Peptides against a protein of PDB entry 3H8D. Designs and how they scored, part 40

Target 1, 122 residues: chain A of PDB entry 3H8D
Amino acid sequence: DMKRQQRFFRIPFIRPADQYKDPQNKKKGWWYAHFDGPWIARQMELHPDKPPILLVAGKDDMEMCELNLEETGLTRKRGAEILPRQFEEIWERCGGIQYLQSAIESRQARPTYATAMLQNLL

## One batch from the design tools (peptide; made by RFdiffusion4, then SolubleMPNN)

Design b1_p12_1_s4 (from b1_p12_1 with W5F K7R E8A)
Fold by OpenDDE base, seed 5:
Structure b1_p12_1_s4 (fold): chain B 122 residues (1-122), chain C 122 residues (1-122), chain A 12 residues (1-12)
Amino acid sequence: as target 1 above (122 residues)
Amino acid sequence: as target 1 above (122 residues)
Amino acid sequence: SRQDFLRALINS
């Protein structure tokens, strides 16, 4: 149901190899999530030293958040929630449109708000 | 410095394969952490379908939490913090004493509150 | 694992 609330989140992470380095040498990664209602629809990980990781529901379930939104506590974490466009700008820059489209065409993607938007806007 | 605050946390996780099953079929795992000041000292994972995973600082850094405690938000998550003994009971039952001792003897363990306690109590 | 931890952290 497209009436489900679309919510987006971003949290930083520090690479394990960098966790005990001086602050200036701790390169941050970023973890992004799109929740379509209680369930994740898209996930994205920006790394300082390797290509971005793009994940979509259905295709990449085993690599994505396994909790529903309320279980994550993300809605209660100050500064975690971001605007839709703050997610989409990065998603588009990382090739997310093509990634999701391919997942749809191969029937790997689970229907979500994201798949619906793509199918309507293209 | 042993004056650092020792804090312990536990959070559940749902197996990726179970995330879309009915609630009764979602077997929970448990993620445990011991923080020695801002940095993790020990980590433990209980799984419903495989042996427990034990991890200690120094030896297992690449597999452990890469954020400092404040970055995790665990201190702000209701119900996450547990008593020291609630961690230690599980740690001991899972063979954590022997695991940590071996890491110390092989010079793989980073000195922490946990290593100090073991070296004092044994 | 690190991936499990990340998922747990995100899920917590």
Scores: peptide ipSAE 0.206, ipTM 0.607, DockQ to the pose 0.308; fails the geometry check
Fold by OpenDDE base, seed 4:
Structure b1_p12_1_s4 (fold): chain B 122 residues (1-122), chain C 122 residues (1-122), chain A 12 residues (1-12)
Amino acid sequence: as target 1 above (122 residues)
Amino acid sequence: as target 1 above (122 residues)
Amino acid sequence: SRQDFLRALINS
């Protein structure tokens, strides 16, 4: 009956178009992940020049990280792990609550910690 | 009536699990792309520890590169561009012909140079 | 996307 550990990660990425530019002209994007135990529950991507991408387990499996947490190496990547609120704050701003809710209502979302919390929230 | 330029690219990637290992213990995967003019037509990934991934435009858009060729920076990446045969040889070995054919038959494949060539082949 | 994930890993 022990709850799975919730862990959150963020890593920056540079657009391929900017990879050879000077640092000042390299616009950063940000990749976020929420792991519910060993498996990803939510993923989102902040881009400098296009709308955010929100992804939830079940609905968006093909677009999400297929690796378990250990396989990602994120836990061993310095500075990658973030606090839950650091993820949730961005998730909420990007419309993640509505996105996940819609995925639940359409029966596309796989049950996760995130879906359970949303049930408690609403 | 001028045909679009067909260009092919390959770049290596290291599994996240191996990223911190010694070079000798880092198994390389390979990412391949076929661009029909500015847009991707086919993509495939060779992994050291799992089956190859084959993707074709129309059917697999969500999993494929969404950037146009210029945006990828691949043309500016030394050693990334490969010969058509270097792509096709791997594509064929991985069952790409059958995969694309199935995508055409299911009406999922977007018309590209690749679909046109397949129509000529069969 | 999965590609963005890979790019992020490589670039970070």
Scores: peptide ipSAE 0.178, ipTM 0.592, DockQ to the pose 0.290
Fold by OpenDDE base, seed 3:
Structure b1_p12_1_s4 (fold): chain B 122 residues (1-122), chain C 122 residues (1-122), chain A 12 residues (1-12)
Amino acid sequence: as target 1 above (122 residues)
Amino acid sequence: as target 1 above (122 residues)
Amino acid sequence: SRQDFLRALINS
């Protein structure tokens, strides 16, 4: 529903395997989330040692954040919230449009703000 | 190192697949963590629809929390911190002693407070 | 798992 607030977040993470390495050997990844109202619509992970992971609601629920936005505490994490374009720019570069499109066409995607916007674009 | 503070935490989670179900159909799981100083030493997950998952540092790094304790915000989450025995009791019931022992013997476990204590017990 | 932790972390 268009009445729901669209909010975007990004947090860094160090791979568990790198936790005890010297600082120069700790590669930082990035976790991204798009929340359509209280629930996640898209998730994205940028890893230092593997391809980006794109996830969309409906198709990838088992691999996505199961917490609602309030439960995540992301809104209270200083520096976590990002602009829509800060998410979309990376999403596009990682092939997110094609990924979401495929999920829609296969009827795997749950309707969200993201699916609606893409269907307007295409 | 014994000088490091041992802290334990537990937080509930609802399965991603249950996020949009009616409340009566949302099964709650539990995520447990033992932090040996800033880094996780043991992790445990109790799921409503699959066997418990036990994880130990060194062996299971890729599946464990990659954030240090401060980064997790767990210390600031009201109700998240638990007593050592509240963790250990579940750990024991889930076969944690045997799991960690096996990881030590296979040289997969990273030395932690947990490995040291187990080696004192055995 | 990592996913579970993230979920728990976000939810906590």
Scores: peptide ipSAE 0.227, ipTM 0.626, DockQ to the pose 0.298; fails the geometry check
Fold by OpenDDE base, seed 2:
Structure b1_p12_1_s4 (fold): chain B 122 residues (1-122), chain C 122 residues (1-122), chain A 12 residues (1-12)
Amino acid sequence: as target 1 above (122 residues)
Amino acid sequence: as target 1 above (122 residues)
Amino acid sequence: SRQDFLRALINS
């Protein structure tokens, strides 16, 4: 249902209050989530020392946030919510389009706003 | 390599059912981790309303923290680090010795400091 | 679990 609100969130692996900068290395990871209504549609993790992790609903349920949006408390966490493009920009850079497309083609992806939008794009 | 530093951490979490409740009604769970050098060797979770979860590297990789120690930010989180015995005491109470032993016997456990120490114990 | 770690991050 296109009526569902699309909301995007990002939180660091290191709490903001505990952040430490290393000029030589990026030591901070980032956890991203796209919620299609109450349920997660896409999840993404950026790591300082390994490839990004891309996860899509249906295919990767066991590795994705199992909480509905309200249960996560993300809506109440200051600074966690991000703009759609802030998510999509990273998603695209990480190969998310191809990843989701492959999940759709393999019939592993659960239909979401994300799958619908990709189908409109292609 | 026995030269790797063994570090232990504990942080609280709030269960999903209590996320929306008043602070006084939020029962805390506890997330424990044993890092053998940069990588997790054991993970353990105490819950207020369900059995403890025990996880060992190799066997339970998909459910364990996949971040290296630095990525977690745990080393920078005040009060997160605990003494070895503070971890082991709970681990033992939760049946961790038997769990790890079984994982070794089934050849599911990845060799870690934890597996080595258990082999020395038995 | 992965979820619990996230919860810990969010709640801390």
Scores: peptide ipSAE 0.216, ipTM 0.618, DockQ to the pose 0.300; fails the geometry check

Design b1_p12_2_s1 (from b1_p12_2, 7 letters changed)
Fold by OpenDDE base, seed 4:
Structure b1_p12_2_s1 (fold): chain B 122 residues (1-122), chain C 122 residues (1-122), chain A 12 residues (1-12)
Amino acid sequence: as target 1 above (122 residues)
Amino acid sequence: as target 1 above (122 residues)
Amino acid sequence: KTFDVILAQFFS
């Protein structure tokens, strides 16, 4: 149901090898999530030294957050929640539209708010 | 106050480089936390290919979880909470007693349940 | 358990 609240989150990650280096030597990545109601619809990782990782529900469930939103604690983590556009801008730059479209066409994607919106767009 | 609930948690981590490799190629680490009431008292990381990282409140605040327990969502994460001994056994094996003792002696440690118990022990 | 990985890294 598209009545579900769409919420977006971002948290940083640093490679374990860089964990306690000087700040300039900590290459930071970013983990992004789009929750369609309580369940994740899209996930994305920006890495400092490799291509972004894009994941969509249905296709990539084994590699995505398996916890529901409440279980994650993200809603209670200061600074974790981001605006829809803060997710979408990066998603689009990373080729997320094509990625999700391909997942839909291959019948791998689980229907979500994201799939519905893409189908409205295209 | 030692009346605060002492709670312990453990969550795994996998190096970003191993994130989407076959299971046998994902070298897993473990992140441990001891919360003295709402605030972390001790943190520990087991790594597959480097020494454990031990952290204690006061001394290592900048490298430890800055969120209170409720903000982490750990209490709502299935399988995250562990028994006290599950933490302490590893802590002791990693040299945590000496580490905390040194932090106390150097006046770097913030008083916590952990510091109190160690002082009762020694 | 991707979230576990990221959460652990964040708190480290």
Scores: peptide ipSAE 0.099, ipTM 0.488, DockQ to the pose 0.300
Fold by OpenDDE base, seed 5:
Structure b1_p12_2_s1 (fold): chain B 122 residues (1-122), chain C 122 residues (1-122), chain A 12 residues (1-12)
Amino acid sequence: as target 1 above (122 residues)
Amino acid sequence: as target 1 above (122 residues)
Amino acid sequence: KTFDVILAQFFS
């Protein structure tokens, strides 16, 4: 359970609308993921010109990574892994705590390290 | 334009709902992509228990791969690349021709190798 | 927007 390794990753993406623009006009988004052991617990997407997208396991499975951590190859991608706080800081700023809390209260959240931590924090 | 290399790829995915089931109970889906040069032109998802999802550039950009081909690393993934006909056969069976045609007629499709081929076929 | 997270394994 809580003995599972918590690992966090971030990779960039370019919006489809910007893909043929000059480099300076390609605004970069960021895709974040929190893996609780082999499976994703939280996902987050930062866009340059719209609100962030927050996703939590159980509630948003259809929109989240379907692969286990090893299948993603993220652990082998240099520069992809980030510190827990680097994820959490953005998560908090984007309203992730409230989002996860609501998912728990509505019984839509699958239990993860993230749900457990929130229950300890509140 | 049509001088761009057409490359096709397929990778499996396990549905989130099945990820904690026994291996025999994990039904595998398939993610397909057609890249027209560096950028995706068509995407397709086969699910074991629901209709296929068809996506074409321009119309469905929000739901399609945002990365250029080199960024995906698909060309370096052993077994991921497939023959053009291996993609097209599934595309046709899933109703892809009609889907793309409708996207062209509604002026939602971005011009790609796929749109050009359809215009030649019809 | 739905990021194609299935490709995360291949991102380079």
Scores: peptide ipSAE 0.104, ipTM 0.506, DockQ to the pose 0.235; fails the geometry check
Fold by OpenDDE base, seed 2:
Structure b1_p12_2_s1 (fold): chain B 122 residues (1-122), chain C 122 residues (1-122), chain A 12 residues (1-12)
Amino acid sequence: as target 1 above (122 residues)
Amino acid sequence: as target 1 above (122 residues)
Amino acid sequence: KTFDVILAQFFS
């Protein structure tokens, strides 16, 4: 029984409203993903002008990336992959531990590497 | 005190994964919006391969259109605007009445034309 | 969705 590989990715985005503006007026956001094997376990979005969005598998499936890891092409995009701590540091700052904990307690979270690690932590 | 104009819109979308496929393999979804004056009151997304997404102001602000009506350009897009019943028929079929009712009862819904109409109905 | 826009921008 081989362990599923945990892989993390980050890509920038410019809001559609800013797409045709001058570069200095294009406020950049960041899209983060944690893949537990082929499927996304956690997603978060850092916006320049609103609170971050945190999403966890099971609870937020309809709002999360529906593509498996290979379908995303993220593994083939230079600079997209990040280290686990680069994801976790932002996740924690955004209140991700509390968010995932609440999802587990409400029985909305699908079991993932993320839920397992949190349950080991607490 | 002039009443806010209720306007409804629908636009198609092709999933990113299907964007480079042949037309016959591009499964089309539909994005719907109800604007109560300048701001969105309800949003729904019809997907070809997953359950519809229903969103209501207050509860789902972070997942809904953040642009005001004028910023969207929807009023200037030929064929984008639809009749109220064209929205409501789909909304009802998707379970929108129950969804909005639950949002009101949980005190998550922001007061809108939609919440007022539902409270008049029930 | 936000993801649709993000993905399109990143891979364009």
Scores: peptide ipSAE 0.102, ipTM 0.575, DockQ to the pose 0.467
Fold by OpenDDE base, seed 1:
Structure b1_p12_2_s1 (fold): chain B 122 residues (1-122), chain C 122 residues (1-122), chain A 12 residues (1-12)
Amino acid sequence: as target 1 above (122 residues)
Amino acid sequence: as target 1 above (122 residues)
Amino acid sequence: KTFDVILAQFFS
């Protein structure tokens, strides 16, 4: 199970309120996803005008992508897939290690590749 | 503009965490949407185990459906469309009048059919 | 664009 393929994705997004504005009034955010096999393990949202949002499986399921990897279509979207480090670097910068650690300690996190790797890191 | 067609929709949802559980462990929520012409004006989510979520355009855009009505496909989903009162009754029960009123008073609400009707009601 | 989880669930 911890040998599942780890895949990472990033897509830009425009805030709903900006969606129909002129281009200059659209501020781009970035949506990141880490899939541990077919299931999402972590999600992250970088916004142009508010703090990053970090989400981890088990704790934040209601706020995370509910689809499995295949259902998302991300594997078929050219340019969506990114390297692990491209995700992890941002995750780390945004305090993802601490966030995931807290979720583990509070027993809110569902075990994933991410939790396993964190436990080896700390 | 206030003569735009008002359309209302309801769809069931299963919590992401329950999505792949056995049927008995899936608790159904209800997602409601009010579209003022092509644009969503109000959104509401009834959950089996937490308070209702009320959302109004302008204030809660980041949490609301980002798609216009046609993009949602709701008009093509059999059984999704509901009568105005079917929406409003739940909205009222959940404190929607007060919620929308507060959003108007705080200048957070984008003017919609809903805000106009509320202003006539109060 | 981001995924709307409820709509995605509904139409998937």
Scores: peptide ipSAE 0.068, ipTM 0.526, DockQ to the pose 0.210

Design b1_p12_2_s2 (from b1_p12_2, 7 letters changed)
Fold by OpenDDE base, seed 1:
Structure b1_p12_2_s2 (fold): chain B 122 residues (1-122), chain C 122 residues (1-122), chain A 12 residues (1-12)
Amino acid sequence: as target 1 above (122 residues)
Amino acid sequence: as target 1 above (122 residues)
Amino acid sequence: KIFDTILEQFFA
């Protein structure tokens, strides 16, 4: 739906194993989200010591943010929102195009802005 | 072209009449640009004391930025790039949809991402 | 659930 706003967010996290370490020893991860209107379309997690986690709507609903955008409060958190390219650049580097394409081909991906854009791009 | 990156920028300007005034008396305007790939698709100028200026590719080429995106240096200027919605919200408030629609209907608007999006939205 | 945990960290 061309009428739905695409919004992207990034917030840092510290892994539970590092929660009680000294600040210098808390290795930071990054949590990324793409919202297609009110609902998340893609999620991505960058970890300091393991492979990135890529998630797409439909296929990975159980592992993705279950809140709609308003419920997250992300729109009200200064510094959380990022540019589309800031998301896409990382998404591509992590193999997101192949991941989403595979999800589409297996009919696991729910139709979203992300799936539509990929189908137009390829 | 779905493969072209859409990038938006905003930079302030001081009107010539205020250039030599004290800082507190320099009323700030805002210059907005939407680049569809390397070339500008829309431009918008907010002035402190006159109506906004809306410009669309094809119709207003003579009044718009003549440089391609790389030539502008905007991508290398910290703080210049803005979110799509930051542009669109102002664009709508200034009557940009009607302006672009009219330019399309009169066959003055060059085909861009902006024209395509409008045609899909309406 | 993971989101809530991350949010708590972000605004701590």
Scores: peptide ipSAE 0.054, ipTM 0.550, DockQ to the pose 0.416
Fold by OpenDDE base, seed 3:
Structure b1_p12_2_s2 (fold): chain B 122 residues (1-122), chain C 122 residues (1-122), chain A 12 residues (1-12)
Amino acid sequence: as target 1 above (122 residues)
Amino acid sequence: as target 1 above (122 residues)
Amino acid sequence: KIFDTILEQFFA
């Protein structure tokens, strides 16, 4: 029975439009990732001035991180890794459950730990 | 395909013998727990003055936490939950891989996420 | 790609 490690990460980002503004004018967003083994299962972006972006593997591959976990360097970046609940709390607040459920129903979601957990939940 | 949440915790403890000593004379140990879903899979104790104690479900049930995760209150204790690697790093340093492997070979280990991961590793 | 930009910001 093969198991994959579930790992979660968060890094801040500044919008490209704010990149060269004064520090006080750089509104900070947050980039979240859930890796199911070496590959991303869910991605989330919290923006300071627009709705959150939720992305799930299979459906949103073109918009998600294309690197495997080791290639990202996230595991070597101090402070980037977060607890599962630190991801899930935000995911749920942003409507991630409904989003992933819809992706499953439309047969767009690639099976991942996330889809399995949702299927357990519902 | 049922999945269970893997959660890890660490809390400090002071030896009973040091309980009533002056603060400077209370040597601190660390209690670690890995929960596979609601039930403990691995437990570890780092002592200041003796070898680490490693415990695995099935083999060491009588010495391990008998409460389910929710009953422990650990999820409600700020700072108690730790990242998987924060547990695994110590587990590995203390010989946990060999310990669990031996428990599997002797047919004493209850199947858990930990045993499954080890079987993947070896 | 957004990740590349984010990585540059985070690692710089």
Scores: peptide ipSAE 0.054, ipTM 0.537, DockQ to the pose 0.615
Fold by OpenDDE base, seed 4:
Structure b1_p12_2_s2 (fold): chain B 122 residues (1-122), chain C 122 residues (1-122), chain A 12 residues (1-12)
Amino acid sequence: as target 1 above (122 residues)
Amino acid sequence: as target 1 above (122 residues)
Amino acid sequence: KIFDTILEQFFA
C-alpha cells in the first residue's frame, strides 16, 4: 500500500560518448529516481544538450531502472539520497505533473505513491 | 541513402543485479544491434528470464543505443561483429518483422535500411 | 545494459 517508504535519489552521469574525452569536454547530466518502497515509481534525466526525460512506472518501464532499490546500491552511496522536495521541484519544472496525469488518463501508468498523490491533488 | 554499409553486432551482458554474484548465478543475456551506416536501425535484447525486447529506430530511440557506431567501439571488439543472417534469424523468430511493420504503419519508424527492405518484402 | 550505464558509472 501507500505506506511504503518513499525515497529519492540523484546521481550524475557522463554520456558514454564523452567518457574518453578530456574533463572539460565531458558534459554532465543528472539522473533522478523516486522509489516507492523497493520499486521505482518515477525517473527523470536532465541532459546537458537535450530536453529532460520524464518516465513513469507502467508507461515507461523499459526505459527505467529495472533494479529494485536494494540492488541499485543507491542507499549505500553517500550523497545519492535526496529529499523529496529536491526531486519534486525539478519534476514540476520539467512538466512532470502533466506527464504523469496524461499517463494516468491513458491508463498507462502503474499505480504508485506518485499516482495516488497526484490524484489527491486533482 | 540505402547504400550505407549494414553492419551487425552481438555482445553478451550480465544483469547489473547479478554482477556481484558467483559465476553460476550470473544469467547471461544477449544484445544485438543493426547499424545502417553509422546509425543504429534495430536493436534486440535476449534476456535469460524475460521476453525478448525488440526496438526500431524512430519508435524506440530512447531505449536504443545513442552512440554512433564508431563511438560504441564495437567494430574494434573482436567477436562482436556478426553476419546479417545471424541477426535476422533471431529477429524473425522474435517477431521482428511484425514489430517493424507495425511501427511503419503507425508512422513511428524512422526510415532505415531495415524499413526499406521490409517494404520491399511486402 | 551493455554500455556503461548511469549506475555503473556512478559506482565504478
Scores: peptide ipSAE 0.040, ipTM 0.428, DockQ to the pose 0.292
Fold by OpenDDE base, seed 5:
Structure b1_p12_2_s2 (fold): chain B 122 residues (1-122), chain C 122 residues (1-122), chain A 12 residues (1-12)
Amino acid sequence: as target 1 above (122 residues)
Amino acid sequence: as target 1 above (122 residues)
Amino acid sequence: KIFDTILEQFFA
């Protein structure tokens, strides 16, 4: 549904191993989310010491945020929301297009704004 | 073309009458733009002392930015780019939906992402 | 749960 707003968010996280370290020794990761209306469509995690994690709705539901957008409180957290391109740039760098495409082809991906955009692009 | 990125910008302006006044007496206006790919699709101006100005591609070309997005330098100006909703919220408040709809109905509006979204919504 | 932990970090 093209009526749904596409909203993107980014929040930092500290890996569990670093939680009790001094601030200078805490490596920040970044959690990214794309919400297609109230529900998450894509999620991405940048880690300081391992490859990025890409997740798409339908395929990776169990590993993605299960809360709807309002429940997350992200819309009310200053600095959490990012521009679409800020998400897409990283998504593309991480091979997100191929990841989502594969999920679509395997019929694992739930239709979202992201899948629609990808289908338009190919 | 759904491949085109939708990007939104906001920059302040000082009305000519206030240009030579002290800072405290300069009332800020706000210039908003929606770019559908390289070309502007919608423009909006919030003024401190007159009604908002709404402009849509096709209908209002002569009053809108004639530069493509790259030529404007907006993408390189820190703080200029805004979230889609930051534009849409004001657009809606100013009656932008009705304005664009009328432009479409009168066949004055050039097809853009904005016109497509509106047609999806109605 | 992973999101909850991340959120907790962010909002703490």
Scores: peptide ipSAE 0.052, ipTM 0.556, DockQ to the pose 0.561

